# Peptides against a protein of PDB entry 6PSE: the designs that were tried, part 15

Target 1, 78 residues: chain A of PDB entry 6PSE
Amino acid sequence: PSEEEEYARLVMEAQPEWLRAEVKRLSHELAETTREKIQAAEYGLAVLEEKHQLKLQFEELEVDYEAIRSEMEQLKEA

## One batch from the design tools (peptide; aimed at target 1 E36 Q39)

Design b2_p14_7_s1 (made by RFdiffusion4, then SolubleMPNN; from b2_p14_7, 8 letters changed)
Fold by OpenDDE base, seed 3:
Structure b2_p14_7_s1 (fold): chain B 78 residues (1-78), chain C 78 residues (1-78), chain A 14 residues (1-14)
Amino acid sequence: as target 1 above (78 residues)
Amino acid sequence: as target 1 above (78 residues)
Amino acid sequence: SELMRIIERKALSA
């Protein structure tokens, strides 16, 4: 049998004391995994905000670049 | 008592049938939360990669901007 | 964003 089938058998045949311990174990793992999920989301959000700020800076530089390019073209044509 | 204390009491006094159902419920929630954690991590990684690409583009534009700025300065001084 | 949705979902469930 697979590990999943063996686990299912264990749960089915287990005494209440083991089942209570398993509920506690799973609750702890769920809490930990939930914390890790939130942490991953918070990290991603931070990076997203940094990306957004960088994009704003990039767009400002593009405007400045085009301004200088245009002025340069005028000087070369004169 | 807090919800946590009430839950603890429920687990302690529950019949084996309820405990088995709770193990199943928690296992399902853990699996779902784990999937969501992975999804959050993957999304964060994608944003990080996009930020990195944007940074490279920004740095290239900075180089081009400085080149034009320098050329402009030379033309104005001549 | 999806990231915000994940955080918000947990916040609402707390």
Scores: peptide ipSAE 0.174, ipTM 0.828, DockQ to the pose 0.079
OpenDDE base, seeds 1, 2, 4, 5: peptide ipSAE 0.166, 0.154, 0.169, 0.165; ipTM 0.826, 0.825, 0.828, 0.824

Design b2_p14_7_s2 (made by RFdiffusion4, then SolubleMPNN; from b2_p14_7, 6 letters changed)
Fold by OpenDDE base, seed 4:
Structure b2_p14_7_s2 (fold): chain B 78 residues (1-78), chain C 78 residues (1-78), chain A 14 residues (1-14)
Amino acid sequence: as target 1 above (78 residues)
Amino acid sequence: as target 1 above (78 residues)
Amino acid sequence: SELMRIILRRALAQ
């Protein structure tokens, strides 16, 4: 039997006291997991924003670099 | 009464059928929240890695840019 | 990155 099937059977056969304890346990785990989810998402969004800003800076620098490179090439060819 | 106190009272007074349904509901929400947490963490990590690679490229370009800028400045001053 | 942003925003929703 799968763990899921065994758990389902346990829930079906459980007394109210066990069920109340399980509700409490699951509620606690859900609250903790929710907090962790939010934390992970907030961190991820912060990194995304940082990456986006860095990308913009990188693209600007690429433009400036190519401009100087081209000018340098022209000067050297003259 | 707080929502938490009201919920706690509901759980204490609930019949086994409601408790089993609540265990099922909470189990489902926990599973979904866990999946979302993992997804957020995985995508956050991916973005972090992308940002890191971009940062390395940016720093390399900065070095190259400053080298060319300096050389250009020297050529113009001559 | 837009898809990632959507996933992360969804994760912030309760």
Scores: peptide ipSAE 0.366, ipTM 0.859, DockQ to the pose 0.088
OpenDDE base, seeds 1, 2, 3, 5: peptide ipSAE 0.356, 0.366, 0.360, 0.362; ipTM 0.856, 0.858, 0.857, 0.857

Design b2_p14_7_s3 (made by RFdiffusion4, then SolubleMPNN; from b2_p14_7, 8 letters changed)
Fold by OpenDDE base, seed 4:
Structure b2_p14_7_s3 (fold): chain B 78 residues (1-78), chain C 78 residues (1-78), chain A 14 residues (1-14)
Amino acid sequence: as target 1 above (78 residues)
Amino acid sequence: as target 1 above (78 residues)
Amino acid sequence: SELLRIIRRRALSQ
């Protein structure tokens, strides 16, 4: 039997005291995992914002670069 | 009483059938939240990598831009 | 947040 099947059997056969303890354990783990998920999302958003700002700066520089490159090419051909 | 206190009381007074159902519910939510946390972390890492690559490209372009700008300035002064 | 929305959508697609 799989661990999942064994766990399911344990839950089915468990006394109320064990079940209450398991509810408490799972609630605690869920709360902790939820906090971690939110934290991971917040960090991801921060990085995404930084990336976005950098992309804007890059695009501006790219435009300026192409302008100078084009002017330089024209000057060299003349 | 707070929602947490009310929930705690419910768990204390609950029958085994309710407790088993609650264990099942919490297990499902924990599994789902865990998956979401992992996905958040993976997404954050992907964005971080993209940001890093963009930063490298930006730095390269900045160097190239300054080189052309400097050359252009010298040509205009001559 | 938009990131949370993205995460949830990806989770639902699995």
Scores: peptide ipSAE 0.169, ipTM 0.829, DockQ to the pose 0.091
OpenDDE base, seeds 1, 2, 3, 5: peptide ipSAE 0.157, 0.163, 0.166, 0.161; ipTM 0.829, 0.830, 0.831, 0.830

Design b2_p14_7_s4 (made by RFdiffusion4, then SolubleMPNN; from b2_p14_7, 7 letters changed)
Fold by OpenDDE base, seed 3:
Structure b2_p14_7_s4 (fold): chain B 78 residues (1-78), chain C 78 residues (1-78), chain A 14 residues (1-14)
Amino acid sequence: as target 1 above (78 residues)
Amino acid sequence: as target 1 above (78 residues)
Amino acid sequence: SELLRIIRRRALAA
């Protein structure tokens, strides 16, 4: 039998004391995993915001660059 | 009593059938939350990589911009 | 964003 099948059998045959302990264990793991999920999401959001700011700066620099490039081209052609 | 205290009481007083159902519920939520955690982490990593690439492009453009700026300054002063 | 979606879903479940 698979581990999943063995676990299912254990749950079905277990006494209330074991079941209560299992509920406690799963609740703890769920809480921990939830915190980790939120932390991962918050970190990703921070990076996303930083990326956005960088993109704005990049676009501004592109505009400035093209302006100077165009001006220089005019000077060289004159 | 807090919701946590009420839940704890429910677990302690519940019949085996309810406890088995709760184990199943918690297992499902844990699996789902775990998938979401992984998804958040993967998405954050992708954004981080995109940010890194953008930073490289930005730095390259800065170099090019300064080169043209300097050349233009020389032309204007000549 | 997907990140915000994940955060919000938890907030709603709490």
Scores: peptide ipSAE 0.202, ipTM 0.836, DockQ to the pose 0.077
OpenDDE base, seeds 1, 2, 4, 5: peptide ipSAE 0.194, 0.197, 0.198, 0.196; ipTM 0.834, 0.835, 0.836, 0.835

Design b2_p14_8 (made by RFdiffusion4)
Pose (drawn by RFdiffusion4):
Structure b2_p14_8 (pose): chain A 78 residues (1-78), chain B 68 residues (1-68), chain P 14 residues (1-14)
Amino acid sequence: as target 1 above (78 residues)
Amino acid sequence: LVMEAQPEWLRAEVKRLSHELAETTREKIQAAEYGLAVLEEKHQLKLQFEELEVDYEAIRSEMEQLKE
Amino acid sequence: DERRAFFEKILREA
């Protein structure tokens, strides 16, 4: 029997004391995973924002580069 | 009276939590894998930005060298 | 971005 069918048998045939403990155990597991899930989403928003700021800082540097480059090309007529 | 024949509710609770836990885990993993992708993207962009900085310095100094 | 909308959805439903 696989671990899945063994567990299904346990839930449908175990005593209430065991069922109560499993409810309790899963409640802790769910609370912890919900906490981890939330932190992962916050981490995502943070790095998404960092990336956004870096993109702007990059495009700003592109403009400053073009301005100098444009001037230089003009000067090569001298 | 003996509504105490209620292991059926506990069994319903075990199943409900088991499913919620599974979906929460998928959402967590999915969220983590997205976070790693953004880090990878940001890394490529940081490398490109530092390249542009060097090139920018290269032609800021190459000009100014235009000196008369 | 879809990823931003996904992360905001997760935090809203929490």

Design b2_p14_8_s1 (made by RFdiffusion4, then SolubleMPNN; from b2_p14_8, 8 letters changed)
Fold by OpenDDE base, seed 4:
Structure b2_p14_8_s1 (fold): chain B 78 residues (1-78), chain C 78 residues (1-78), chain A 14 residues (1-14)
Amino acid sequence: as target 1 above (78 residues)
Amino acid sequence: as target 1 above (78 residues)
Amino acid sequence: SEIEEFFRRILEES
């Protein structure tokens, strides 16, 4: 039998006291996991924003670089 | 009474059938929330990696840009 | 992006 099947059997055969304790345990784990999920999402959005700003700066620098490179090439060819 | 207090009372007064159903519900929500948390973490790491690669490219371009800028300045001053 | 929308969805449903 799988662990899932064994757990299901345990739940079916459990007394109310065990079931109440299990509800409490699961509620606690759900709350913790939910908090962690939210925190991960908030952090992810922050990193995305930082990446976006960096990308804009990079694109601006690329334009400036190509301008100077082109000017330099023209001066060397003349 | 808070929702938390009301829920606690409900759990304490519930019959085994309700408790088993609640264990099943909470187990399902925990599994789903856990999956989302893991996926959020994976996505966060992916974005961090992309940001890191972009930062390296940006820093390389800055070095190249300063080199050309300096060379151009020297040529103009001569 | 897909990732951004995923994060926003998580925060919206919370």
Scores: peptide ipSAE 0.687, ipTM 0.877, DockQ to the pose 0.982
OpenDDE base, seeds 1, 2, 3, 5: peptide ipSAE 0.686, 0.687, 0.686, 0.686; ipTM 0.876, 0.876, 0.876, 0.876

Design b2_p14_8_s2 (made by RFdiffusion4, then SolubleMPNN; from b2_p14_8, 6 letters changed)
Fold by OpenDDE base, seed 4:
Structure b2_p14_8_s2 (fold): chain B 78 residues (1-78), chain C 78 residues (1-78), chain A 14 residues (1-14)
Amino acid sequence: as target 1 above (78 residues)
Amino acid sequence: as target 1 above (78 residues)
Amino acid sequence: SEIEAFFRRILEEA
């Protein structure tokens, strides 16, 4: 049998004391996992914002660069 | 009493059938939350990689820009 | 983006 099937059987045959302990365990793990999920999302949004700011700076520099490059090319061809 | 205290009391007074159902519910929520946490981490890493690549491109462009700017300045001052 | 929407959803549901 799979681990899932064995666990299901354990739950079905368990006494109330074990079940209460399992509820406590699962509640704790859920709380921790939820906190970690939230933290990951917050961090991800922060990085997205940083990337967006960097992209704007990059695009601005590209415009400036092409302007100077074009002027330089014209001067050298004259 | 707090919601946490009320829930704790409910668990203590619950019958085995309710407890088994609660284990099932919590297991399901934990599985879903875990999947979302993992996905959030994967997305975060993807964004970090994109930001890193963009930063490298930006720094490369800065070098090229300063080179052309300096050359242009020298030509105009000559 | 899809990624941003995902992160925002997580935080909105929290």
Scores: peptide ipSAE 0.695, ipTM 0.877, DockQ to the pose 0.981
OpenDDE base, seeds 1, 2, 3, 5: peptide ipSAE 0.694, 0.692, 0.693, 0.693; ipTM 0.877, 0.877, 0.878, 0.877

Design b2_p14_8_s3 (made by RFdiffusion4, then SolubleMPNN; from b2_p14_8, 5 letters changed)
Fold by OpenDDE base, seed 3:
Structure b2_p14_8_s3 (fold): chain B 78 residues (1-78), chain C 78 residues (1-78), chain A 14 residues (1-14)
Amino acid sequence: as target 1 above (78 residues)
Amino acid sequence: as target 1 above (78 residues)
Amino acid sequence: DEREAFFRRILAES
């Protein structure tokens, strides 16, 4: 039998005291995992914003660079 | 009483059938939340990598820009 | 960006 099937059997045959303890355990793990999920999402959004700001700076520098490059090329070709 | 205290009382007074159902519910939510947490972490790492690559490109362009800017400034001042 | 949407969904559900 799979671990899932064995666990299902355990739950089905368990006494109320074990079931209450299992509810408590699962509730704790769910709360912890939920906090971690939220934190991961917050961090992900922060990095996305940083990436966006960097992209804007990069694009601005590209414009400035092409302007100077073009002027320099014109001077060399004249 | 807080919702947490009310829930704790419910669990304490619940019949085995309710407890088994609650274990099943919590197990399902934990599994889903865990998958989402992992997915969020994976996305976060991907964005970090993209940001890093962009930063490297930006720094390279800055070097090139300063080189041309310096050359142009020298030509104007000579 | 699907990642941004995913993150925002998670936070909206919290």
Scores: peptide ipSAE 0.713, ipTM 0.883, DockQ to the pose 0.977
OpenDDE base, seeds 1, 2, 4, 5: peptide ipSAE 0.713, 0.713, 0.713, 0.712; ipTM 0.883, 0.883, 0.883, 0.883

Design b2_p14_8_s4 (made by RFdiffusion4, then SolubleMPNN; from b2_p14_8, 6 letters changed)
Fold by OpenDDE base, seed 4:
Parts: sequence; C-alpha cells; structure tokens
Structure b2_p14_8_s4 (fold): chain B 78 residues (1-78), chain C 78 residues (1-78), chain A 14 residues (1-14)
Amino acid sequence: as target 1 above (78 residues)
Amino acid sequence: as target 1 above (78 residues)
Amino acid sequence: DEIEEFFKKILEES
C-alpha cells in the first residue's frame, strides 16, 4: 500500500483523541505554510520592483552611452 | 469568543465522523497551499536570476560607458 | 506579467 493509502487507513481507524491531535497538527502546518507562501509572494513582488527599476536605469544608461558614442564617432570623422 | 476559540471548541466536541472530514479538508488545503508556496519560490528564484543577469549587463555597460567617457574627456583636455 | 499577477493573487487571497 502507498503511504497515502496507509495514512487514509490510519485516519479511518483512529480514535477521537488521535483525530483531534491530527486536526491540531494539520492546522498548525497549514498556518505556517500559508505564512511562508505570503512571505514568498511579498518577497517576489519586491524583487520584481527592483528588477523593474534596474531595467529603467539600464535603459537610461544605454541612451547616455549612445549619445557619447555618437559624439565620439562624429569627432573621429571630422 | 474569538473564531479561533470557537473552532477549538468545535474540534473538542466533534464526533469522529466530523473529525475525519476535517482531517481530509485540512490535508487538502495544506497540499494546495504547499503547491502554491513551492510555485512562489520557483517564480521568485526565476525573477532573482533575471535580475542578476540584468545587473551583470548593466555593470558591463557601465564599464563600456566609463571607457568612452574617459576617452572623450582626455580628448577634450588635450 | 504572469509572475507578478501570481504573487498579487496570493496576497489578495490572504
């Protein structure tokens, strides 16, 4: 039998005391996992914003670079 | 009483059939939440990698920019 | 983007 099937059997055969303990355990794990999920999402959004700002800076630098490059090229041609 | 206290009372007074159903419900929610957490972590890592690559490109452009800027400045001083 | 929307959805559900 798979672990999942074995667990299902355990739940079916368990006494109320065990079941209450299991509800408590699962509730705790769910709460923790939910917190971690939320934190991951918050962190992800922060990184996305950082990447966006970096992209804007990069594009601005590209403009500046092309301006200087063009000026330099013009000076060389003259 | 708080919702949490009311829930705790419900669990304490519940029959085995309800408890088994609650274990099933919580197990399902935990599985789904865990999946979402994992997905969030994977997305976060992907964005971090993208940002890192962008940062490297930015730094490379900065080097190129400073090289041209410096050359231009030297020409102006001469 | 898709990733951003995913993160926002998680936070909206919280």
Scores: peptide ipSAE 0.682, ipTM 0.878, DockQ to the pose 0.981
OpenDDE base, seeds 1, 2, 3, 5: peptide ipSAE 0.682, 0.681, 0.681, 0.681; ipTM 0.878, 0.878, 0.878, 0.877

## One batch from the design tools (peptide; aimed at target 1 K37 E42, target 1 (a further copy) E36)

Design b2_p15_1 (made by RFdiffusion4)
Pose (drawn by RFdiffusion4):
Structure b2_p15_1 (pose): chain A 78 residues (1-78), chain B 68 residues (1-68), chain P 15 residues (1-15)
Amino acid sequence: as target 1 above (78 residues)
Amino acid sequence: LVMEAQPEWLRAEVKRLSHELAETTREKIQAAEYGLAVLEEKHQLKLQFEELEVDYEAIRSEMEQLKE
Amino acid sequence: AELEEAKERLAELEA
């Protein structure tokens, strides 16, 4: 029997004391995973923002580069 | 009376939590994998930005060298 | 909005 069918048999046939403990165990597991899930989403928003700021800083540098480059090309007529 | 024949509710709770835990895990993993992708994207962009900085310095100094 | 809902759910689970 696989671990899944063994567990299914345990839930449908175990005593209430065991069922209560499993409810309790899963409640802790769910609470912890919900905490991890939330932190992962916050981490995503933070790095997404960092990336956004970096993109703006990059495009700003592109403009400054073009301005200097444009002036140099003009000067090569001298 | 004996509504105490209620292992059926506990069994319903075990199943409910088991499913919620599974979906929460999928959402967590999915969220983590996305976070890693943004880090990879930011890494590529940081490398490109530092390249542009060097090139920018290269032609800021190459000009100014235009000195008369 | 989903993150706030998830934080409310975490508070319920901790309670």

Design b2_p15_1_s1 (made by RFdiffusion4, then SolubleMPNN; from b2_p15_1, 5 letters changed)
Fold by OpenDDE base, seed 2:
Structure b2_p15_1_s1 (fold): chain B 78 residues (1-78), chain C 78 residues (1-78), chain A 15 residues (1-15)
Amino acid sequence: as target 1 above (78 residues)
Amino acid sequence: as target 1 above (78 residues)
Amino acid sequence: SELEEQRRYLAELEA
């Protein structure tokens, strides 16, 4: 039998004391996992904001670069 | 009483049928939350990689920009 | 935008 099937059987045959303990365990793990999920989301957002700022800086530099490049090209052609 | 205290009391007084259902519910939620956590982590990593690539491009452009700027400045001084 | 979507997602998680 799979681990999942064995676990299911355990739950079916378990006494109330075990079940209460399992509820407590699962509740704790769920809370922890939820906090970790939120933390991961917060991190992702932070990195995304940083990337966005960097993109803006990059685009600004591209504009400046093209301006100088164009000016240089004009000076060379004259 | 807090919601947590009320829930704790419910668990303490619950019948086996309710407890089994609660174990099933919590197990399901834990599995889903775990998947979501992993997804959030993967997303964060992807964004981080994109940011890194953008940073490399930005730094390359900075080098090119400074080269042209310097050349332009030299030409103006002559 | 992607940024707005992620902000909304986080807000929903923390609600």
Scores: peptide ipSAE 0.389, ipTM 0.858, DockQ to the pose 0.113
OpenDDE base, seeds 1, 3, 4, 5: peptide ipSAE 0.385, 0.384, 0.386, 0.389; ipTM 0.858, 0.858, 0.859, 0.858

Design b2_p15_1_s2 (made by RFdiffusion4, then SolubleMPNN; from b2_p15_1, 4 letters changed)
Fold by OpenDDE base, seed 5:
Structure b2_p15_1_s2 (fold): chain B 78 residues (1-78), chain C 78 residues (1-78), chain A 15 residues (1-15)
Amino acid sequence: as target 1 above (78 residues)
Amino acid sequence: as target 1 above (78 residues)
Amino acid sequence: SELEEDRRRLAELEA
């Protein structure tokens, strides 16, 4: 049987004391995992905002670069 | 009593059938939250990599821009 | 926008 099937059997055959302990364990893990999920999401958002700001700066530099390039090209043609 | 204390009392006084159902509920929520955590982490990593690549492109453009700027400056000084 | 979509997805995870 799979680990999942074995676990299901264990839960089915377990005594109340074991079940209460398992509820406590799962509640703790859920709380921790929830905090980790939120932290990961917050980090992702922060990096996304940094990337967006960097993209804006990049686009501004592209405009400035093309302006100078165009001016230089005109000077060479003259 | 706090909600946590009330929940603790409920778990303590619960029958095996309720406890088994609670284990099932918590297991399900833990699995979902775990998947969401992993998804958030993967997304954050992807955005971080994109930001890094964008930074490299930005730095390359800065070098090119400074080269043209310097050339233009020299032409104006001459 | 892509940024808005990404923000929404992350916000759903934070909720």
Scores: peptide ipSAE 0.194, ipTM 0.838, DockQ to the pose 0.083
OpenDDE base, seeds 1, 2, 3, 4: peptide ipSAE 0.163, 0.158, 0.156, 0.158; ipTM 0.833, 0.833, 0.833, 0.833

Design b2_p15_1_s3 (made by RFdiffusion4, then SolubleMPNN; from b2_p15_1, 4 letters changed; failed a check: too like the target's own chain)
Amino acid sequence: SELEEERRRLAELEA

Design b2_p15_1_s4 (made by RFdiffusion4, then SolubleMPNN; from b2_p15_1, 6 letters changed)
Fold by OpenDDE base, seed 5:
Structure b2_p15_1_s4 (fold): chain B 78 residues (1-78), chain C 78 residues (1-78), chain A 15 residues (1-15)
Amino acid sequence: as target 1 above (78 residues)
Amino acid sequence: as target 1 above (78 residues)
Amino acid sequence: SSLEEDRRYLAELEA
């Protein structure tokens, strides 16, 4: 039997005391995992915003670079 | 009583059938939340890698820009 | 935008 099937059987045959303990365990794990999920999402958003700001700076530099490049090209052709 | 205290009392007084259902519910929510946490983490990592690549490109452009700027400045001062 | 879509995705995970 798979681990899932074995666990299902355990739950089905378990006494109330074990079941209450399992509810407590799962509730704790759910709370912890939920907090970790939120933290991961917040981190991702922060990095995304940093990337966006960097992209704006990059595009601004590209404009400045092309302006100077064009000016230099005109000077060389004159 | 707080919601947590009320829930604790419910679990303590619950029959096995309710407890088994609660274990099933919590197991499902935990599995779903765990998947979401992993997805959030993977997304954050991907964005971080993209930001890093963009930073490298930005720094390369800065070098090229400074080279042209310096050349232009030398021409103007000559 | 891609940024808006990404923000929405992350916001949904935080909810």
Scores: peptide ipSAE 0.281, ipTM 0.847, DockQ to the pose 0.081
OpenDDE base, seeds 1, 2, 3, 4: peptide ipSAE 0.274, 0.279, 0.277, 0.243; ipTM 0.846, 0.847, 0.847, 0.842

Design b2_p15_2 (made by RFdiffusion4)
Pose (drawn by RFdiffusion4):
Structure b2_p15_2 (pose): chain A 78 residues (1-78), chain B 68 residues (1-68), chain P 15 residues (1-15)
Amino acid sequence: as target 1 above (78 residues)
Amino acid sequence: LVMEAQPEWLRAEVKRLSHELAETTREKIQAAEYGLAVLEEKHQLKLQFEELEVDYEAIRSEMEQLKE
Amino acid sequence: DEERREFFEKILEEA
């Protein structure tokens, strides 16, 4: 029997004391995973924002580069 | 009376929580894998930005060297 | 990126 069918048998045939403990155990597991899930989403928003700021800082540097480059090309007529 | 024949509710609770836990885990993993992708993207962009900085300095100094 | 943001915001709203 696989671990899945063994567990299914346990839930449908175990005593209430065992069922109560499993409810309690899963409640803790769910609370912790919900906490991890939330932190992962917050981490995503933070690095998404960092990436956004970096993109703007990059495009700003592109403009400053073009301005200097444009002036140099004009000067090579001298 | 003996509504105490209620292991059926506990069994319903075990199943409900088991499913919620599974979906929460999928959402967590999915969220983590996305976070890693953004880090990879930011890394590529940071490398490109530092390249542009060097090139920018290269032609700021190459000009100014235009000195008369 | 917008879809990733909406996905992360959805998780936080539904928490």

Design b2_p15_2_s1 (made by RFdiffusion4, then SolubleMPNN; from b2_p15_2, 7 letters changed)
Fold by OpenDDE base, seed 2:
Structure b2_p15_2_s1 (fold): chain B 78 residues (1-78), chain C 78 residues (1-78), chain A 15 residues (1-15)
Amino acid sequence: as target 1 above (78 residues)
Amino acid sequence: as target 1 above (78 residues)
Amino acid sequence: MEEIEAFFRRILEES
């Protein structure tokens, strides 16, 4: 039998004391995992914002670069 | 009493049938939350990589821009 | 990127 099947059987055959302990264990793990999930999402959004700001800066620099390039090209043609 | 205290009391006083159901519920939620946490981490890494690539491009453009700017400045001084 | 952002926001909204 798979570990999942064995676990399911354990739950079915378990005494109340074990079940209460398991509820507490799972509740704790769920709370921790939930917190980690939230933290990951918060961090992800922060990085997205940073990326966005960087993109804006990049685009501004591209404009400035093209302006200078164009000016130089005009001077060479004169 | 707090919701947490009330829940704790419920667990303590619950029948085996309720406890088994609660174990199943919590197990399911934990599995889902874990999957979401992992996905969030993966997405976060992807965004970080994209940001890194953008940063590299930005730095390359900065170098090119400064080169042109310097050249133009030299020409103006001549 | 939009999909990723939406995912993160969903997580935070559900919390």
Scores: peptide ipSAE 0.644, ipTM 0.871, DockQ to the pose 0.963
OpenDDE base, seeds 1, 3, 4, 5: peptide ipSAE 0.644, 0.643, 0.643, 0.644; ipTM 0.871, 0.871, 0.872, 0.871

Design b2_p15_2_s2 (made by RFdiffusion4, then SolubleMPNN; from b2_p15_2, 7 letters changed)
Fold by OpenDDE base, seed 1:
Structure b2_p15_2_s2 (fold): chain B 78 residues (1-78), chain C 78 residues (1-78), chain A 15 residues (1-15)
Amino acid sequence: as target 1 above (78 residues)
Amino acid sequence: as target 1 above (78 residues)
Amino acid sequence: MKEIEEFFKRILEES
């Protein structure tokens, strides 16, 4: 039997006291997991914003670089 | 009474049939929330990696830019 | 990238 099937059987045959305890346990784990999920999402959005800012800086530098490169090339060609 | 207190009372007074159903519900929600948490973590790591690669590219461009800038400045000073 | 962003936003909106 799978662990899932064994658990299902336990739930089916369990007394009210065990079931109440299990509800409490699952509620706690759900709350904890939910908090962690939220934290992960918040962190992810923060990193996305940082990446976006970095990309803007990079693109600005690319423009500046190409300007100087072009000027330098012109001077060398003359 | 708070919603939490009302829920606690419900669990306390509930029949086994309701409790088994609640265990099933909570187990499902926990599984779903866990999958989402894992997915969020995976996405977060992916974004971090992309940010890291972008930063490396940016730093490389900065070096190249400063080299050209310095060369250009020397030519103008001469 | 937008897909990831929307995923994170969805999580936070549901909370």
Scores: peptide ipSAE 0.634, ipTM 0.870, DockQ to the pose 0.972
OpenDDE base, seeds 2, 3, 4, 5: peptide ipSAE 0.633, 0.632, 0.633, 0.633; ipTM 0.871, 0.871, 0.872, 0.871

Design b2_p15_2_s3 (made by RFdiffusion4, then SolubleMPNN; from b2_p15_2, 4 letters changed)
Fold by OpenDDE base, seed 5:
Structure b2_p15_2_s3 (fold): chain B 78 residues (1-78), chain C 78 residues (1-78), chain A 15 residues (1-15)
Amino acid sequence: as target 1 above (78 residues)
Amino acid sequence: as target 1 above (78 residues)
Amino acid sequence: MEEIREFFERILEES
């Protein structure tokens, strides 16, 4: 039997006191897992923003680089 | 009374059939929330890796830019 | 990347 099937059997055969305790346990775990999920999403968005800012800086540097490269090429070809 | 207190009262006064159904509901929600949390973490890592690669590219471009800038400065000062 | 952004935003909207 799978762990899931065994767990299902336990739930079916459990006394009310065990079931109430299990509801409490699951509720707590769900709350914590939900909090962690939210934190992960917030962190992910922060990293996306950092990456975007870095990309903008990179593109600005590319423009500056091409400007100097072009000037250098003109000087060398003249 | 808070929603939490009301829920606690419901659990205390519930019949076994309701409790078993609630365990099933919470187990399902926990499984789904856990999956989403894991996926969020995986996506976060992917974005971090992309940001890191972009940073490396940026630093390489900075080196190239400084090389050309230095050469240009030498030409202008000579 | 846009898919990832939308995923994160969805999580936060549901919270």
Scores: peptide ipSAE 0.636, ipTM 0.871, DockQ to the pose 0.961
OpenDDE base, seeds 1, 2, 3, 4: peptide ipSAE 0.633, 0.634, 0.633, 0.628; ipTM 0.871, 0.871, 0.872, 0.871

